# Peptides against a protein of PDB entry 2AUS: the designs that were tried, part 78

Target 1, 323 residues: chain A of PDB entry 2AUS
Amino acid sequence: ADIKREVIVKDDKAETNPKWGFPPDKRPIELHIQYGVINLDKPPGPTSHEVVAWIKRILNLEKAGHGGTLDPKVSGVLPVALERATRVVQALLPAGKEYVALMHLHGDVPEDKIRAVMKEFEGEIIQRPPLRSAVKRRLRTRKVYYIEILEIDGRDVLFRVGVEAGTYIRSLIHHIGLALGVGAHMAELRRTRSGPFKEDETLVTLHDLVDYYHFWKEDGIEEYIRKAIQPMEKAVEHLPKIWIKDSAVAAVAHGANLTVPGIVKLNAGIKKGDLVAIMTLKDELVALGKAMMSTQEMIERSKGIAVDVEKVFMPRDWYPKLW

## One batch from the design tools (peptide; made by RFdiffusion4, then SolubleMPNN)

Design b2_p15_2_s2 (from b2_p15_2, 7 letters changed)
Fold by OpenDDE base, seed 1:
Structure b2_p15_2_s2 (fold): chain B 323 residues (1-323), chain A 15 residues (1-15)
Amino acid sequence: as target 1 above (323 residues)
Amino acid sequence: SEIEEIERYLEELDL
């Protein structure tokens, strides 16, 4: 997620009208909520679905969705997209995850051996989805990006792990335990990152949301609820971006595919088939779509469909129709 | 269709 993508400029003279759209930093509080994502600290106990239902009740919302299920016993970072932003979760589902896990070993193992064996689990691992998952129980490869041992206390191993989406930490710990020869189980698990969302000053509890909503509705203080909700654009920070002309924004907002002439600037390294975010020159999210061209093709070609638009977020009236 | 008309407009935008 922290990879700074190079930005290639196609049109360095392209200007944007300051009267059009609603930049993330300039949205009225009601509009900010309609296009918001909460970085929720999910408590242990409830399901991710129950927590989303509670947020909808607390904030008086019709729709919300979460950026990837946490098991009932798992706490930590659960992005919850609100109202008009609800579908932005599709950008978060494939995003990498980080966890802090407590592994309990079923026998005594020298610390040096624990460290050596856990280091071998960095890279590709073979996993089988659990029986309770609606996912087909096919063996699949998943990436472990890194393992950082935080503490070893006898048979208890606290570690940070960065993983590909849909990696089962419980299964990883089981395999580590087998490789150590003593067996192991997952005692505790917390998610510390989901794509661009991490443990930082934006992380809020359900109790915080109750209080902050009350301060807004009863006391007229919007500052707390405004800070507790991130703009939907935060949920796409990890995606490659394409920035478009003001003249193309309303067209894409109507569900038209993005053509090459509409592109002002774009990230390097886009491949055909990548999920991309279509942005205004004010960094407003217009739509998500599938790249139909590489970055290089979008530079070299004068015409053609650059992005197959899958989901529009921007209202059709934020920018003028110019056709 | 309305979408096909809009996509034609987008193909004719000056670079």
Scores: peptide ipSAE 0.440, ipTM 0.921, DockQ to the pose 0.010
Fold by OpenDDE base, seed 3:
Structure b2_p15_2_s2 (fold): chain B 323 residues (1-323), chain A 15 residues (1-15)
Amino acid sequence: as target 1 above (323 residues)
Amino acid sequence: SEIEEIERYLEELDL
């Protein structure tokens, strides 16, 4: 969810040196790719792993990873993090998802009844993971954030659904069909959102990536490939953020835990144990970590470990050592 | 260690 988080300023006098770092909009093309995430329109047919392997081949990359598996037959939004950004996918795995689904009913049901019953599936639902899932087959709750019916044509129901990560739309449709008394199955599925990545001007195909890479390598035109790759910072937009002093950046980039004195500003509503993004004052991602304090504790305390740093992304040399 | 030195530095950062 695009939860607008309040920003609390702890140090209103903190400045940043414009000569240090590489803001997301100012990275050379090679560096932009090394710290990039593609908002891929995954075609139906291939696995998410095959698509990642193709991207690595197309862009001549050593490493890449995806922000949450789509089934072979499912198309749409698949974030693919590149090279040094590969591990940022851990921020996308727990993120909410949106889908457009076509449900086929196994009998005739009045439209008013379809609408009424589908609305009852908003909120918490009980699901059992399918056998093919890497998740243990235990009953679990999942949140359905919203269901929007787009079209009803006899037995075919087209709908948009926003869900918690790891909600199975096939299982949702099966339960809706049972509640309607006629049964149902999933005919088609497309993912339209994965956290901060959605169907917008940043969505690109595998064919686009081939063409844009050739324009860069053969014609010297970097504009297309630059626009086709988002900065890794896009993949953490949905996380609570902590912005740190320039004097703390190199220390955190070396893998030191963030202490309270290093904090310039932070989002409201951080709880102990939350995944947080540590940012520079230029909105560069330094690291991901686990909050060891609440927002309130980080404001009230003068010292102590604020964030246990789990994954460093920023190179150690972008900011100077000041110790 | 290098990390222990850095952690001391971070605890001594002026506001």
Scores: peptide ipSAE 0.424, ipTM 0.914, DockQ to the pose 0.010
Fold by OpenDDE base, seed 2:
Structure b2_p15_2_s2 (fold): chain B 323 residues (1-323), chain A 15 residues (1-15)
Amino acid sequence: as target 1 above (323 residues)
Amino acid sequence: SEIEEIERYLEELDL
């Protein structure tokens, strides 16, 4: 998520009309909620679906969705996309995750051996999904990006782990325990990151949401609920971006595929088949789509479909129709 | 279709 992507400018003269659209920082509170994502601190106990249902009740919403299931016993970062932003969760499902895990060893192991063996689990690992998973139980590779041991207290190992989406930490801990020769189990697990969402000042509880909604509805104080909800654009910060002309925005918002002439600037390193975010020059999310060209092809070509538009978020009327 | 018309418009945008 933290990789700064280079921005290549195709049209350095392209301007945006300040009267068009609704920039993420300037949305009225009702519109901000309609295009919002909550960085929820999921409590241990409830399912991710139960938590989403509670948020819908608390905030009086018709629809919401979460950016990747946490097990009932797992706490921490659960992005919950609201109303018109609900579909933005598809950008978060493939995003990397970070966890803090407590592993309990079933025997005594020297610290040096714990450190050495856990380092061997950085990189590619083979996993089988657990029996309870809706995912087909096929063997698959997953990336462990890093393992950081935070504390070793006898048989208890506290560690931070960055992983590819759909890596099972419980299975990782089981395999570490086998490699150590004593066995191990997952005592505790907290998710500390889900793509661009992390433990920071934007992290809120269900109780915070109850209080903040009450302050808005009963006391007329919008500040708290406004801060508790992130703009949907936060949910795409980790994606490669393509910024488009004001003249192309309404067209893409109608579900037309993005063509090369509509591109003002783009991130370097886009490959054909990548999920990309189509943005206005005001950093508003128009749509998600599949890149049909590389960054290089989008620079070199004058015409053709650059992005197959899969999900439109922006209303059709925020920018003028110019066709 | 309306989409095909819009896609033609997008292909004709000035660079």
Scores: peptide ipSAE 0.427, ipTM 0.917, DockQ to the pose 0.010
Fold by OpenDDE base, seed 4:
Structure b2_p15_2_s2 (fold): chain B 323 residues (1-323), chain A 15 residues (1-15)
Amino acid sequence: as target 1 above (323 residues)
Amino acid sequence: SEIEEIERYLEELDL
């Protein structure tokens, strides 16, 4: 569940000028695409990189990036950040993932034992990254947030699993099979969630993107392509947020670190070192940064660097320079 | 630097 973070208001009188910026719902179609993220249903077969290359070709884009690699055989939710939004994938890479997996057992196991053993894999697990991973093959812990068995048909076990980023479901299934004493392998895998992106009405195929782009370019109908692309702000919904004054927006957009006086409101529970989204009062993403203070410190202090700004997204000219 | 000037401006914003 997206834990709704409490919002603490520091300045309840702070207003925003409606003439400044481009709220996510008010971007012209070209600008919406430039700051967009596609919730792609990745087909089985191609690599995530090939799919990103195809999207760039379909939509005539210079840049795009994905919110976390899916193996060629794995289908489902692949967030693809476009153009100016490409770097928002930084927010998605560490985000939790959900999968539906089909595990095939190499022997007969009573259903009660399957259920009991799979429940023991909820929580912290020890994994070694596969050889094909760019990650150093060090033993590491990963969280399994939940396992929900959907169906058991003899040796086939369909289950939903919520996991920490970089948990290898193939390795999980291998270890479950070992614990059951018969062995197992991953028959099928689909990703059903990547942070804020899930299987919903925003999920689109490569075919949908082709059709919707044609409807826009040939027929002048922008509605379909507009709906097929989410605003980049969607890609940060799971992050703690800090909302800033209009007078601070251009400064942060120039790459200045956010100081405490610029803060209007913020989420509770920010810790030092957290990745945070810096937002305007119109819920526009200005930047991603590292919290240099806790929420409590940002409330109690009158001065100091609140956020080390790492990635600016907003153009420098959307808000006026006021210094 | 320009950034240091901007950061100083941000520290001087009225609460």
Scores: peptide ipSAE 0.386, ipTM 0.900, DockQ to the pose 0.010

Design b2_p15_2_s3 (from b2_p15_2, 7 letters changed)
Fold by OpenDDE base, seed 5:
Structure b2_p15_2_s3 (fold): chain B 323 residues (1-323), chain A 15 residues (1-15)
Amino acid sequence: as target 1 above (323 residues)
Amino acid sequence: SEIDEIRERLEELEE
């Protein structure tokens, strides 16, 4: 999520009509909710599914989905995509995660040894999914991007960890404990990041949502609920992007594949098979799709299918049909 | 109300 992707301009003369579409910052409140994602602070106790059900009740929604399960006892960042944005969670599932974990050691270990051993767990680790996981219990490699020890107090080790999606922190702590020779268990866990969603001013509780919805419906104050909901485009910030001509938007919104002539600019480093976000020149999410070409091929070729469109988000009427 | 039930449940989780 933190890697700035280079933007390559293919058509420097392409302009956008300001009258077309609804940029993320200019949506009426009802439309903003329909295309919204909540950066929820999930409390410990409920399942991620229960929390999504509560949000649907609080906000009177028909559909919602979460960007990656948190265990019942785990608190913190749970992106919840709303209504028409519900399927944007597909972009968040593979996104990196950050946690703050409290590891309790089952014996005394010198601090220097703790620090040395934990540093060895940065990089590739072999994990076995827990029994309760819906994922087949096959050994798999996962990346630990970083481990930052925050505090060591006797047998308690507080640390921040950045990991590839589907890394089990409980299993990591178990393996660290084995490597230390004393054993360890996970005492506490909080998720502090899920892709582009982190602990910041956008993080809201279920209580906040109840109050903010009340202020809107009873008092006519939309400001709080507007701030509590992020535009769906936030949920794709970590993806490689392709920006398209106004003339191509309606076709893609109707489910047509993106062809090379429709591309105005794109991120560097797109590979064939990558999940990509198709954007307007006003940074509106049109669709998610699978890249059928690399960035280089999209630059060099004059024709062909650039993106196989898998999921359309934009309504068909936001841009005129120009074909 | 359904919202009051959710509030009550949230308060129980904070205790």
Scores: peptide ipSAE 0.044, ipTM 0.778, DockQ to the pose 0.100
Fold by OpenDDE base, seed 2:
Structure b2_p15_2_s3 (fold): chain B 323 residues (1-323), chain A 15 residues (1-15)
Amino acid sequence: as target 1 above (323 residues)
Amino acid sequence: SEIDEIRERLEELEE
């Protein structure tokens, strides 16, 4: 998520009409909620589905969805997309995750050996999904991006780990324990990051949401609930982006594919088949889609389908039809 | 209220 992508400008003269659309920072509170994502601190105990159900009750919502299941016993960062933003979770499912884990060793191991063996688990690992997983139990590779040992206290090892989506930390710890020769289990696990969502000032509890909703509905104070909900555009910060002309926005909002002439600027390094976010010049999310061209092809070609539009988020009436 | 039930359940999880 922290990789700054280069922005290539195709049309440096393209302007946007300030009267059209609703930029993320200028949405009325009701509209902000309709296009919102909560960076929830999930408590240990409930399932991710139970927590989503509670959020729907607390905030009086028709629909919501989460950006990747946390086990009942696992706490921490659970992005919850609201109402019209619900489908933005598809951008978060493939996103990298970070955890802080407490591993308990079943025997004494010298610290130097712990450090050496855990470093060997950085990179590609082979995993089998647990029995309880809805995922088919096929052997698969996953990437461990980094392991940072925070503390070693006898048989307890506290560490930070960055992983590819769908890496099972419990299985990782089990394999580390086997490699150490003594065995190990996961004592505690907290998710500290899910793509662009991390432990920061935007992280809120279920208690916070109850209080903040009450302050809004009973006291007329919108500030707290507004700050507790992020714009849906936050959920796509980690994706490669394509910014489009005002004249192309309404067509894409109606489900038309993005064609090359509609592109104003784009990120470098887009490959054919990548999930991309289509943005207005005001950084509003119009749609998610599949890139049908590379960045280079989108620069060099004068015509053709650049993005196959899969999910539209923007209402059809925010921008005028200019066709 | 439904909110009170949620509050009670959250308190139970903090114990």
Scores: peptide ipSAE 0.046, ipTM 0.776, DockQ to the pose 0.098
Fold by OpenDDE base, seed 4:
Formats: sequence, C-alpha cells, structure tokens
Structure b2_p15_2_s3 (fold): chain B 323 residues (1-323), chain A 15 residues (1-15)
Amino acid sequence: as target 1 above (323 residues)
Amino acid sequence: SEIDEIRERLEELEE
C-alpha cells in the first residue's frame, strides 16, 4: 500500500504564481512527451533494452530509459522514462516490485504444506544474484513484503509477491521448492507493479504506442498519446516530497542545493540520506536529491542545506530567478 | 482457472 505520508506545512501563506512553470496536467503534448514516463506492458520475448529502443523508434525520441530490467521472458509493468525525464528512473530502480508468478512443483505436496512453507518466505531472505546479473554474486538479504497465494492446482501454484528491488523471483521459487522437499521452477512470471506504476488504465502495449502515435501524427488526435504517457511526476509519487517556494525553484533548477528557508511543506518521516523529490507548489518535479536533514530538523532549523541536489529535471527558465 | 487466464494472457503477449 502506498503509505500516504503526512504533509507538514511550514508556510501556510506561501502562494504560487500561476504563470510560472508547467504543471503536469497543463503541458503541451510535445512538452508532456519530453517529461513523460510510459507505463509499458512489456511483452515476453524482447529484452528491456530492446523494448526501450523500440519505444524510441516508435515515438521518434533521442533518449529513454527503463525503471528496472525485466528478463526477456517476463512480461508486465516496465516504466519507460522519456527524453528529459530519462533520469527519473533513478527513483524507480530502488522501488519495490510486485509480481504474479506461476511456480511448478516437481512433486506432489499437500496444499496445507505449500501454504505453510510459502508463508515462511515472507520477510528477509538470503539470495545470491544469478550469473546473468551485472550485480556481484555476493550473498545478500532481500525483503519479501508479502506472498499471496492466488490458486493451487495440483503442482501449479499461482501467487502474488511483493518484494524489495533486486529480489530474484526465480531464486525465491527455487528455494521454496527446496523447502517443500520436491523442488520447483518458475513457469511464468509477470511484473504487476514497479513502485507507483501498476496494472491500471495507464498500462499500454507497444502496439498501443504505435497506434496512438499514428493518430497524433497522421490524424492530429493527441488524446490517445497524451493518455498513454504519464507525467514524470508519477515516477516520484512513492518518494518523500519537499515543496518549495517559487523563489527557490530557479536556484534548484540551476543545481543549487535546497536550503531550509526555501521549504513550504514537506512529508513527515524524511531521514538523513533519503532520496527525496523537490516539488513546486504546483506539484512539478524540480529535482531529486539526498536529504541532508530529517523532517524534524527541516522544521526546527532556520537555515542550512536541507537537500543535496543530485538530478535536476526542471528547465532553468520555467521559473524566474528571484535572487 | 486463474492459472489458465494468466497463461492465456501471457501467450497473447507473445503474439
């Protein structure tokens, strides 16, 4: 569940100029694409990199990036950040994932035992990355947030699983099979969630993108392609947010660190070292950065660096320089 | 079955 973070208001009198910036819902179609993320239903077969290359070709883009690799045989939710938004994938890579998996058991196991053993795999698990992973093959812990058994049909077990980023479902299934004493393998896998992106009305196929781009370019109908692309702000919904004064936006957009006086409101529970999204009062993403203070410190202090700005997204000219 | 529906959906994505 997206834990709704409490919003603490520091300056309840802060206003924003409606003439400045481009709120996510008010971007012209070209600008919307430049700052967009596609919630792609990746087909099985192609690599995530091939799919990104295809999207770039379909939409005539120079740059794009994905929010976390899916194996070739794995389908489902692949966020693809476009053009100026490409770097927003940094917010998605560490985000939790959900999958629906089909596990095939290599022997007969009573349903009650299946349910009992699978429940034991909720929590911290020890995994070794597969050989194909760019990650060093060191033993590491990963969190399994939940396992929900959807159906058991003899030796086939369909289940939903929420996991920490970089949890290998194939390895999880292998270990479940070992714990059951019969062995198991992953028959099918679909990713149903990647952070804020899930299976919903925003999920689109490559075929949809082809058609929607055609409708826009050939027929002048932008509605479909507009709906098929989410604003980049969607890709940071799961992050703690800090909303800043209009007067601070241009400085942050130029790469200046956010100082405490620039803060209008912020989420509760920010810790030092957290990745945070710096937002305008119109919910525009200005930058990603590392929190240098806790929420409490940002409330109590009158000065100091609140956020070390790492990645700027907003153009420098959307807000005037007011310093 | 839900398993069959998932398989069918995955197969449709391979086409």
Scores: peptide ipSAE 0.019, ipTM 0.605, DockQ to the pose 0.050
Fold by OpenDDE base, seed 1:
Structure b2_p15_2_s3 (fold): chain B 323 residues (1-323), chain A 15 residues (1-15)
Amino acid sequence: as target 1 above (323 residues)
Amino acid sequence: SEIDEIRERLEELEE
């Protein structure tokens, strides 16, 4: 998620009309909510689905979806996409995750050995999904990006771990315990990151949402609820982006595939098959789609389908039809 | 300890 992507400009003379669209920072509060994502601090106890249902009740919403299930006992970062932004969660499901975990060892192990063995689990690991998972119970490889030991207190090991989506921390801890020769179990788990969403000033509780919604509806104070909801564009910050001409926006908003002539600028390193975000020159999310060309092909070619549009977010009327 | 702080924070979220 922290990879700075180079931006390649194809058309340095392309301008945007300030009267068209609704940039994320200029959306009225109702429209901001319709295209919003909450960085929720999920409490332990409820399921992720129950929490989404509560948010819908609190904010009087018809639709919402979460950016990746947390187990009932797991707290922390749960992105919840609202209303028209609900489908943006598809960008978050494959995103990397970070956790803070408490591992309890079933025997005494020297600290030096704990540190040495845990470092060996950085990289690729083989996991089997748990029985409770809707995922097929096939052995699969997952990446552990990093393990940072925060504290060792006797048999308790507190650590930060960055992992590929769908890595089971409970299974990781079980395997670490086996490698240490004493066994281990997961005592506590908190998710501290889901793609671009992390523990920062944007993290809010269910109680915060209740209060902030009340301040808006009863007292006319919008500032709190506005800050508690991020624009949907936040949920795609980790994706490679393609910025398009104003004249191409309406076509893409109607579900047309993006063609090469519509591209103004794009990130380097796009590969065929990548999930990409199609953006306006005002950094509004138009659609998500599958890249049909590499960045290099999109630069070299004068025509062809650059992106197969999978999901449109922008309303059809924000930009005029210019074709 | 950081362990105690995490436990306390998790408990506070359950109340």
Scores: peptide ipSAE 0.022, ipTM 0.607, DockQ to the pose 0.052

